# Peptides against a protein of PDB entry 7SID: the designs that were tried, part 108

Target 1, 151 residues: chain A of PDB entry 7SID
Amino acid sequence: LHMYLMLLKELPGEEYPLPMEDVLELLKPLSNVCSLYRRDQDVCKTILNHVLHVVKNLGQSNMDSENTRDAQGQFLTVIGAFWHLTKERKYIFSVRMALVNCLKTLLEADPYSKWAILNVMGKDFPVNEVFTQFLADNHHQVRMLAAESIN

## One batch from the design tools (peptide; made by RFdiffusion4, then SolubleMPNN)

Design b2_p24_7_s2 (from b2_p24_7, 12 letters changed)
Fold by OpenDDE base, seed 1:
Structure b2_p24_7_s2 (fold): chain B 151 residues (1-151), chain A 24 residues (1-24)
Amino acid sequence: as target 1 above (151 residues)
Amino acid sequence: MEEREKERKKELEKIYEDILYGPE
């Protein structure tokens, strides 16, 4: 786990994005890690903070590429799962804060939600629609972060 | 193309379910 998290943390910025093939390789273990630690608040927060680097790579690639669609799909599936668990009130505010930041980064990469769409329980939710729900979050810091991100 | 999309959908569904319901 530690080695994988460090790898995610050290991903390059948007100026020098990784090839989409490399992004796919990085995403392969992610679902397993999320599954194993879905109840660990600290690990989930850390994962969400580090996967922000992945978004930088996803937004810089050829949108018509099959590899891009695969990578975007796998990444969004992970985010969608975190959103699902959030709706089930499984995560404390600090994890929800990290999730809001992920959604914010996705909207920055895809302002028109062409690909930034979460599929939860078989239904599609544009990230902006998911984002607005955090405006009514029970924790004031989450509400504030969501409000700031929309502006 | 359609077949690949179907395969992708199945793969993503598996990932989704593994995260939510898979063993810890």
Scores: peptide ipSAE 0.659, ipTM 0.929, DockQ to the pose 0.937
Fold by OpenDDE base, seed 3:
Structure b2_p24_7_s2 (fold): chain B 151 residues (1-151), chain A 24 residues (1-24)
Amino acid sequence: as target 1 above (151 residues)
Amino acid sequence: MEEREKERKKELEKIYEDILYGPE
């Protein structure tokens, strides 16, 4: 786990986007890690903080290849699962804040939610629609973070 | 193309279910 988290943390920045094939390789273990540690708040927060680099890579891709669609799909599925568990009140505020930051980054890359769409229980929800729900979060810091992200 | 889309959908469904309901 820690080796994988360290790898995610050390991903290259926006100026050096990874090939989509490499992004896919990084995403392969992610779902397994999330499933094993979905009840661990600290691990989930750490994962969400580190996958921000993945979001940036996905957003910078000018390719509409099968690999791009696969990578976007797998990543959004993970985010959708975190959102689902959030709706079930499984995560403390710090994890929700990390999720808001992920959604913020997605909106920066895709302001109109053309590709950034979460599938929850078989239904599609644009990220901008999901994001606005955090404005009514039970925790004041989450609401504040969401409000700041709009401006 | 259609077959790949179906395969992708099934894979994503499995990922989703594993995260939500998979082993601890």
Scores: peptide ipSAE 0.659, ipTM 0.928, DockQ to the pose 0.940
Fold by OpenDDE base, seed 5:
Structure b2_p24_7_s2 (fold): chain B 151 residues (1-151), chain A 24 residues (1-24)
Amino acid sequence: as target 1 above (151 residues)
Amino acid sequence: MEEREKERKKELEKIYEDILYGPE
């Protein structure tokens, strides 16, 4: 876990996006890590904070290839799972804050939700629509963070 | 292309279920 989290943390920024093939390799263990630590609030927060770099890489892809679709799909599935668990009240506000930040980054990369769509329980939810749910969050900081992303 | 899309959907479903309900 430690090594993987460090790897995510040290991913190159927006100026130097990774090849999509590398993104796919990074995403492979992500689901397992999320599964293992889905009940650990601190680890989940850390994961969500670090995968922000992945979002930036996904958004800067200039090719609509199979690899791009695969990477986007896998990543969005992970985010969707976190959203699902959030709806089940499994996460404290700090994790929800991190999730909102991920969604904000997705919205910045895909303002019209052309590809940034979460599938939860078999239903599709464009990321831009997910923010409305956080506007009614029980924690004021989460509401404020969500409100900043609406416009 | 169609078959790959179907395979992708199945894979994503597995990932989704593993995260939510896996024994981990």
Scores: peptide ipSAE 0.659, ipTM 0.928, DockQ to the pose 0.915
Fold by OpenDDE base, seed 2:
Structure b2_p24_7_s2 (fold): chain B 151 residues (1-151), chain A 24 residues (1-24)
Amino acid sequence: as target 1 above (151 residues)
Amino acid sequence: MEEREKERKKELEKIYEDILYGPE
């Protein structure tokens, strides 16, 4: 876990996007890690904070390639799972704040949710629609973070 | 639906369910 989290943390930023093939390789173990630690609030927060770099890489790629669609799909599935568990009230506010930051980054890359769509319980939800729900979060810090992210 | 798209959908469904309901 530690090595993988460090790898995610050290990913290059938007100025130096990785080839989509490399992004796919990084995403392969992500679902397994999320599954193993889905009940660990601190690990989930850390994962969500580090995958922000993945979002930046996804937004810089050729959107018409199969590899891009695969990578976007796998990443959005992970985010969708975290959203699902959030709706089930499994995560404390600090994890939800990290999720809001992920959604914010997705909106920056895809403001109109052309590809940033979460599938939850078999239904599709554009990220902009999901993001709006955090404006009504029970925790004031989450609401504030969501509100300031719009402007 | 293309075969690749079907395969992707199946893979994503597995990832989703593994995260939510896996034995871990």
Scores: peptide ipSAE 0.659, ipTM 0.929, DockQ to the pose 0.839

Design b2_p24_7_s3 (from b2_p24_7, 13 letters changed)
Fold by OpenDDE base, seed 2:
Structure b2_p24_7_s3 (fold): chain B 151 residues (1-151), chain A 24 residues (1-24)
Amino acid sequence: as target 1 above (151 residues)
Amino acid sequence: SKEKEEKRKKELEKIYEAIINGPE
């Protein structure tokens, strides 16, 4: 786990995006890690903080390629699962804060949610729609973060 | 192709379920 998290943390920024093939390789273990540690708030928070680099890479790729669609799909599935568990009140505010930051970065890459769409319980939710829900979060810091990210 | 798309969909479903419900 720690080795994988360190790898995610040290990914290059948007100035030097990874090939989509490499992004796919990095995403392969992600679902397993998320699955195993789905109940661990600290690990989930850390994961969400580190996958911000993945968003940056996704936004710098050819959106028409099959690999891009695969990578986007896998990543958005993970985010969607975190959103699902959030709706089920499984995550404390600090994890939700990290999720808001993920959604913010997605909106920066795709402000009109053309590809950034979460599928939860078989239903599609554009990230912009999901993001607005955090404006009404029960925790004041989450609401503030969401509100600050609009401007 | 439709087959590839269906395969992708199934894989995503597996990922989703694994995170929601835990590993098999």
Scores: peptide ipSAE 0.671, ipTM 0.935, DockQ to the pose 0.764
Fold by OpenDDE base, seed 1:
Structure b2_p24_7_s3 (fold): chain B 151 residues (1-151), chain A 24 residues (1-24)
Amino acid sequence: as target 1 above (151 residues)
Amino acid sequence: SKEKEEKRKKELEKIYEAIINGPE
């Protein structure tokens, strides 16, 4: 786990995007890690903080490739699952704040929600719609973060 | 193809369910 998390942390930024094939390889163990540690608040927070680099890579890729669709799909599935569990009140405010940052980064990468759509319980939700719900979060810091992220 | 897309969809569903419900 820790080795994988370190790898995610050290991914290159937006200036030097990874090949989509490499992104796919990184996403393979991600779902397993998320599944195993879904109840661990600290691990989930760390994961969400580190996957921000993945979003930046996804946004810089050719959207017409099959690999891009696969990578986007897998990543958005993970984010959607975190959103699902958030709605079920499974995560404390610090994890929700990390999720807000992920959503913000997705909106920056795809402001028109061409691909940034979460499928939750079989229904599609544009990231901006999901993001807006955090403006009404029960925790004041989450609301503040969401509000600050609009501009 | 529709077949490939369906396979992808099923894979994503498995990932989703594994995270929200835990591994089988």
Scores: peptide ipSAE 0.670, ipTM 0.934, DockQ to the pose 0.758
Fold by OpenDDE base, seed 3:
Structure b2_p24_7_s3 (fold): chain B 151 residues (1-151), chain A 24 residues (1-24)
Amino acid sequence: as target 1 above (151 residues)
Amino acid sequence: SKEKEEKRKKELEKIYEAIINGPE
């Protein structure tokens, strides 16, 4: 786990995007890690903070590429699962804060939610629609972060 | 490919379920 988290932390920024093939390789273990540690608040927070670099890579790639579709699909599935568990009140505010930042980054890459769509329980939810729900979060810091992101 | 698309959807569904309900 810690080795993988370290790898995610050291991913290059927006100025030096990874090839989509490399992104796919990084996403393969991600789902397993998220699954095993889904109840660990600290690990989930760390994962969400580090996958922000993945969003930057996804937003700069050729959207018509098969690899891009695969990478987007896998990544959005993970985010969708975190959103699902959030709706079930499984995550404390600090994890929700990290999730808001992920959604913010997705909106920056895809303001109109053309590809950034979360599938939860078999239904599609555009990220812009999901994001607005955090404006009514029970925790004041989450609401503040969401509001600041809109402005 | 329709077949490949269906395979992708099934894989994503497995990932989703594994995170929601656990790996086993």
Scores: peptide ipSAE 0.670, ipTM 0.934, DockQ to the pose 0.769
Fold by OpenDDE base, seed 4:
Structure b2_p24_7_s3 (fold): chain B 151 residues (1-151), chain A 24 residues (1-24)
Amino acid sequence: as target 1 above (151 residues)
Amino acid sequence: SKEKEEKRKKELEKIYEAIINGPE
């Protein structure tokens, strides 16, 4: 786990994006880690903080590529699952803040939600609609972070 | 292709279910 998390942390930024096939390889273990540690708040927070680099890579890719669609789909599925569990009140505020930052980064990469759409319980939700809900979060720091992100 | 799309959809569903309900 620690080695994988370190790998995610050391991913290059948007200036030097990875090939999409490399992104796919990085995403393969991600779902397993998220599944195993779905109840671990610290691990989930760390994951969400580190996958910000993945968003930057996804935003710089060829949208017409099959690999791009696959990578985006896998990543958004993970984010959607975190959102689902958030709606079920499974995560403390610090994890929700990390999720807000992830959604913020998605909006920066895709302001019009052309591809940044979460599928939760069989329904599609543009990231901007999901993000808006955090403006009404029960925790003041989450609300403040969400508000700052759109200003 | 339709086949590839269906395969992708099923894989995403598996990922989603694994995170929501656990690996088992």
Scores: peptide ipSAE 0.670, ipTM 0.934, DockQ to the pose 0.762

Design b2_p24_7_s4 (from b2_p24_7, 17 letters changed)
Fold by OpenDDE base, seed 3:
Structure b2_p24_7_s4 (fold): chain B 151 residues (1-151), chain A 24 residues (1-24)
Amino acid sequence: as target 1 above (151 residues)
Amino acid sequence: MEKREKEREKELEAIYDKIINGPL
């Protein structure tokens, strides 16, 4: 876990995106880590903060390639799972704030949710639709963060 | 293309279930 989190933390920024093949390799362990530590609030928060780099890579790639579709699908599945568990009230506000930042970054890359769609329980939810729900979050800091992200 | 799409869907479903229900 420690080594993987360090790897995610050190991913390059928007100016130097990774090849999609490398993104796919990085995504392979992600689901396992998320699964094992799904109840650990601190680990989940850290994961969500670090995967922001993945969104930046996805948004700058050729969206028509199979590798992009694969990476996009795997990433969105992880985010969708976090959203699902959020709806089940499994995460404290700090984790939800990290998730809002992920959704914000997705909207920056895909403002109209053409590809940024979460599949939860077999149903599709565009990220822009999901994002608006955080405006009514039970925690004031989450609502504030969501509201600030719209402007 | 159809084959890969089906494989992708199965893989994504497995990822989703693993996170929601745990690795075991």
Scores: peptide ipSAE 0.679, ipTM 0.932, DockQ to the pose 0.752
Fold by OpenDDE base, seed 2:
Structure b2_p24_7_s4 (fold): chain B 151 residues (1-151), chain A 24 residues (1-24)
Amino acid sequence: as target 1 above (151 residues)
Amino acid sequence: MEKREKEREKELEAIYDKIINGPL
């Protein structure tokens, strides 16, 4: 876990994005880690903080390829799962704040949610719609974070 | 629906399920 998290943390910046094939390889263990530690608040927060680099890599690619669609799909599925568990009140505010930051980063890459769409319980939710819901979060810091992220 | 698209959907569903329900 530690090694994988460190790898995510040290991913190249948006100026030097990884090939989409490499992004896919990095995403492979992500779902397993998320699954195993889904109840660990600290690990989940750390994961969400580090996957911001993945979002930046995804947003830098304008190629319409199968690899791009696969990578976007896998990543959004993970985020969607975190959103689902959030709706089930499984995560404390600090994890939700990390999730808001992920959604913010997605919106920066895709402001109109053309591809940034979460599928939860078989239904599609554009990230902009999901993001708006955090304006009504029970925790004041989460609400404030969501509010200040609106341009 | 293309075969690859079906495979992708299946994979995504599996990812979603294991995160929601756990690895076991």
Scores: peptide ipSAE 0.679, ipTM 0.932, DockQ to the pose 0.739
Fold by OpenDDE base, seed 4:
Structure b2_p24_7_s4 (fold): chain B 151 residues (1-151), chain A 24 residues (1-24)
Amino acid sequence: as target 1 above (151 residues)
Amino acid sequence: MEKREKEREKELEAIYDKIINGPL
């Protein structure tokens, strides 16, 4: 686990994005890790903090590529699952903070939610719509982070 | 629906399910 998390942390930035094929290989273990540690607040927080680098890679690739669609789909499914569990009140504020940062990064890459759409329980939710719900979060720091991220 | 699209949807459903419900 720690080796994988370290790998995610050290992914290259926007200046030198990874080939989408490599992104797909990195995403394969991600869903398994998320599944196994879905109830571990610290691990979930760490995962959400590190996958920010993946978002930057997803936004710079050819959107018409099959690999791009696959990678975006897999990643957004993971984020959608975290959102679903958040709605079920499974995560403490620190995890929700990390999720807000992830959604913020998605909005920076796709401001109009053309591809950044979460599918939860068979329904599609644009990330911008999901993001605004954190403005009404029960924890003041989450609300503040969401509000600061708009500007 | 194209074969690849069907496969993609099936994969995404499996990913979503195992995260929400845990591994089998």
Scores: peptide ipSAE 0.679, ipTM 0.932, DockQ to the pose 0.744
Fold by OpenDDE base, seed 1:
Structure b2_p24_7_s4 (fold): chain B 151 residues (1-151), chain A 24 residues (1-24)
Amino acid sequence: as target 1 above (151 residues)
Amino acid sequence: MEKREKEREKELEAIYDKIINGPL
């Protein structure tokens, strides 16, 4: 786990995006890690903080590529799952803070929600629609972060 | 093309279920 998390943390920024094939390889273990540690608040927070680097890579890729669609799909599925569990009140505020930051980064990468769409329980939700729900979060810091991120 | 899209959908569903329900 820790080795994988370190790898995610050290991914290059948007100036030097990874090939989509490499992104796909990185995403393969992600779902397993998320599944295994879905109840661990600290691990989930760390995952969400580190996958921000993945978003930057996804946003710099050719949208017409099959690999891009696969990578985006897998990543968004993970984020959608975190959102689902958030709606089920499974995560404390610090994890929700990290999720808000992830959603913000997605919106920056895809302002028009061309691909940044979460599928939750078989229904599609644009990231901006999901994001705005955090404006009504029970925790004041989450609401503040969401409000600040709109501008 | 359609076949691949269907396969992708199934894979994503499996990932989703795995995270929500845990590894079974």
Scores: peptide ipSAE 0.679, ipTM 0.932, DockQ to the pose 0.751

Design b2_p24_8_s1 (from b2_p24_8, 14 letters changed)
Fold by OpenDDE base, seed 5:
Structure b2_p24_8_s1 (fold): chain B 151 residues (1-151), chain A 24 residues (1-24)
Amino acid sequence: as target 1 above (151 residues)
Amino acid sequence: SSEEARRLQELLEEQLEEWLSLLE
């Protein structure tokens, strides 16, 4: 886990997008890692904070690429799962903050949710609509961050 | 674009089902 988290942490910013092949390699184990540590709030927060760079990389890539679609799918699957568990009140505010930041970054990359759509249990949730639910979050910082993301 | 979105959704659905199963 530590080694993997270090790899995620060292992802370059949007100024230096990763090759999609590298993104895919990083995303491959992500689902399993998230699943294994889904009950560990600190690990989940760390993962969500680190994968912000993935969104930035995905947003700068050609969306017509098969690899890009694959990467988007893998990433959105993870985000969707975190979103789902958040709706079930499984995560503390700090994890929700990290999730909102991910969603915010997605919105920056795809303001109209053309591809940034979370599918959970057969239902689609455009990212630009997800924030509305965080506006009613129990924690004030989450509400504020969500409001900032919408505006 | 529409066709691409459809294909992406199919991928998402498949992967999500697998991931959610891991959450159980």
Scores: peptide ipSAE 0.047, ipTM 0.628, DockQ to the pose 0.063; fails the geometry check
Fold by OpenDDE base, seed 2:
Structure b2_p24_8_s1 (fold): chain B 151 residues (1-151), chain A 24 residues (1-24)
Amino acid sequence: as target 1 above (151 residues)
Amino acid sequence: SSEEARRLQELLEEQLEEWLSLLE
């Protein structure tokens, strides 16, 4: 886990995006790692903070390629799972804040949710609609973060 | 292609379902 998280942390920002093929390789184990540590709040928070770089990389790529769609899908699957568990009240506020930051970054790259759509249990949830739900979060810091993200 | 997109979506759905099933 530590080695994997370190690799995620060291991902280049949006100014220096990785080839999509490399992004795919990094995303492959992500779902399994998240599942394994799903009950560890600190690990989940750390993962969500690190995958922000993945969103930035995705935003700089051509969305018409198959590899881009694959990477997008794998990432959105993970975000969708975290969002679903958030609705089930499984995560503390610090994890939810990290999730909001991921959603914010997605909206910056795709403000109209053309591709940023969470598919959970066979249903589609556009990220722009999901994001607004955090304006009513039980924790004031989460609400504030969500509100500040709206321009 | 449309077929490739469909296959990818199915794979992603299966992965999510597996994860969620482990959580319940």
Scores: peptide ipSAE 0.064, ipTM 0.596, DockQ to the pose 0.074
Fold by OpenDDE base, seed 1:
Structure b2_p24_8_s1 (fold): chain B 151 residues (1-151), chain A 24 residues (1-24)
Amino acid sequence: as target 1 above (151 residues)
Amino acid sequence: SSEEARRLQELLEEQLEEWLSLLE
């Protein structure tokens, strides 16, 4: 886990995107890691903070290739899972804040939600709609973070 | 394109079902 998290942390920013093939390799174990540690708030927070780098890389890519769609799908699956568990009130405010940051970054990368759409239990939720729900979060810091992201 | 978005959604749905099963 620690080695994997360190690898995620060292990803370059949006100015220096990784090849999509490399992004795919990084995403492959992510679902399993998240699933294994889904009940650990600190680990979940760390994962969400580190995958921000992945979002930045995905935002620099187009939808022209299957690899791009695959990478985006794998990433959105993880975000969707965290969103789902958030709806079930499984995560504390610090984890929710990290999730909001991910959603904010997704909106920056895809402001029109062309690909940034979460599907949870057979229903589609554009990231902008999901993001707006945090304006009514129980924790004031989460609401504030969501509010400033809309402006 | 709309076709690309559709394909991505189908992929996401497939993967999410698997993920949710792991979370149960």
Scores: peptide ipSAE 0.059, ipTM 0.604, DockQ to the pose 0.040
Fold by OpenDDE base, seed 3:
Structure b2_p24_8_s1 (fold): chain B 151 residues (1-151), chain A 24 residues (1-24)
Amino acid sequence: as target 1 above (151 residues)
Amino acid sequence: SSEEARRLQELLEEQLEEWLSLLE
């Protein structure tokens, strides 16, 4: 975990996107790491904060490439899992804040959710529709973060 | 608190099978 989190933390920002091949290598163990540490709220928050750089990379890439679609799928699977458990109120507000930031960044890259679609238990949920649900979050800071994205 | 953390742990354990299914 420590080594993996270090790698995620060192991802370059939007100004210096990684090659998609490198993004794929970083995403491969992500689902397993999330599953293993699903009970640790701090680890989940840290992961979500670090993968913001992945979203930025995906938004700047050619969405028609096979590698981009593969990376997109792996990333969206993890986000979908976090969102699903969030609906069931399994995560504290700080984790939800990090998730909203991920969704916000996705909307900036794909405002009409053409590719940003969460598939959970065989059902599709466009991120723009998912995002509106956080406007009614129980925690005021989560609501405020969601609201500022729309304005 | 420690008690709150314990309750959260139990809640997440109840979702173990579903979580694993989603991430596979």
Scores: peptide ipSAE 0.060, ipTM 0.583, DockQ to the pose 0.065

Design b2_p24_8_s2 (from b2_p24_8, 15 letters changed)
Fold by OpenDDE base, seed 4:
Structure b2_p24_8_s2 (fold): chain B 151 residues (1-151), chain A 24 residues (1-24)
Amino acid sequence: as target 1 above (151 residues)
Amino acid sequence: SLAEELKKLEEIEKKLQEFLSLLE
């Protein structure tokens, strides 16, 4: 975990997007890591904060290649899992905050959820619809962050 | 390389996940 998190932290910012191939490599173990630590709030928060770099990379990519679609799919799988567990009230507000930030960045890249669609338990959930649910979050900071994100 | 290291991590995590699934 430590090594993986370190690698995620080393991702360049939005100004310096990584090649999609590198993004794919980073995403491959992500679902497993998230699954392993799904009950650890601090780890989940850290992961979500770090994957913001991935989202930014995906958003900066204007390529419509197989690798791009693959990366998008892998990332959305992870986000979908976090969202699903959020609906099950498994995460504290700080984790939800980090998730909202991820969703915000996704919406910046895909405002109409053309590709940003979460598939959870065989059902599709457009990110823009998912995002609106956080406007009604029980925690005020989450609501505020969500509200700021759409303004 | 980065790819190789991540591949190793992936394999470890898969094994751990499989193991944990049996215990849950």
Scores: peptide ipSAE 0.022, ipTM 0.476, DockQ to the pose 0.109
Fold by OpenDDE base, seed 3:
Structure b2_p24_8_s2 (fold): chain B 151 residues (1-151), chain A 24 residues (1-24)
Amino acid sequence: as target 1 above (151 residues)
Amino acid sequence: SLAEELKKLEEIEKKLQEFLSLLE
């Protein structure tokens, strides 16, 4: 985890493939940190921007192992939490922009939401259905980003 | 700015490290 974060500092915006075991180690404590900083817009934006690299790594993985499924589950838990708080109007547009980018990457890997399903408060929300709601976002830049993602 | 983002990441790293230490 420490090594991964150091890498992110050195290569901002750069995609770097990581072993699934390393991804899993990162995701395990991430939900707790997200919960701790859930009311800090700047921190949430930073988290979502950096976990985008994790999403890309998961989407490119052709492995159907236990670690892959576990990593996918841990990641979806985090995204689901951000989605839930977004529905409660807890996040400004810049945070929602970062979330849309994460959802976009998920849809590229799983267009029909076979595994990309958010479970929030015991209910399942397929990402393709969740994503369409951002087409009606109150902020024009969020709507534009969402519209570009489906074309 | 990049400097500000790096500072935020450092705070996240600190909290993550604290949490990970409980798992050891």
Scores: peptide ipSAE 0.023, ipTM 0.461, DockQ to the pose 0.055
Fold by OpenDDE base, seed 2:
Structure b2_p24_8_s2 (fold): chain B 151 residues (1-151), chain A 24 residues (1-24)
Amino acid sequence: as target 1 above (151 residues)
Amino acid sequence: SLAEELKKLEEIEKKLQEFLSLLE
């Protein structure tokens, strides 16, 4: 886990995007790791903070490639899982803050949710619609963070 | 051994696939 998290943390920024093939390889274990540690708030927070780099990387890639779509799908599956569990009140505010940051970054890359769509239990949830729900979050800091993205 | 640990992880991940499948 720690080695994997370290790799995620050391991902290059938007100025130097990784080849999509490398992104795919990095995403392969992500779902399993997230599932395994879904009850660990600290690990989940760390994962969500680190995958911000993945979002930035995905936004710099050609959206028409099969590999890009595959990578987007794998990533969105993870985000969807976190959002789903958030709706079930499984995560503390700090994890939700990290999730909002991920969603914010997704919206920056895809403001109209053309590809940023969460699929949970067979239903599609555009990220822009998901994001607005955090404006009504129970924790004031989460609401404020969400509101900052609107203004 | 490392191989054994990886195998254990694989089994855990496999067992958790059912949970992930609910989200797909």
Scores: peptide ipSAE 0.042, ipTM 0.549, DockQ to the pose 0.547
Fold by OpenDDE base, seed 5:
Structure b2_p24_8_s2 (fold): chain B 151 residues (1-151), chain A 24 residues (1-24)
Amino acid sequence: as target 1 above (151 residues)
Amino acid sequence: SLAEELKKLEEIEKKLQEFLSLLE
């Protein structure tokens, strides 16, 4: 429990390569935390901004390990939840921008969505297909951010 | 800004600590 808080404190400001074991410890309570704060736009934005470091770390890791797959799955579950609530129009543009940044980073690591697949309500959604939907976002800054990744 | 994000993180950490304490 203490490790989770320590890792959170280390995320902002600098990127440090974290052992996958530490990444897993960070991810373990994340789903519950995100669920708890799902209605708080500022908290959600902050969480999404900080988990960018997790995505970057996952992208640099060997995807063949069990720990990597586990971390990958736990992270995608969280992103899937944010995506689902976004589709239900529960989040303002600033939260959506943070989500797009996460998806962008995922696509940099997995351009063809081989493993970056969101499972929501029992259905699979490849991140590259999910990402393209933000090109038609109602907010211009979200569209611009999404377009920067495609072009 | 970074300062603003750090402040938000601190608030999250406080609430998170309370939440985690319930899991102990």
Scores: peptide ipSAE 0.023, ipTM 0.458, DockQ to the pose 0.047

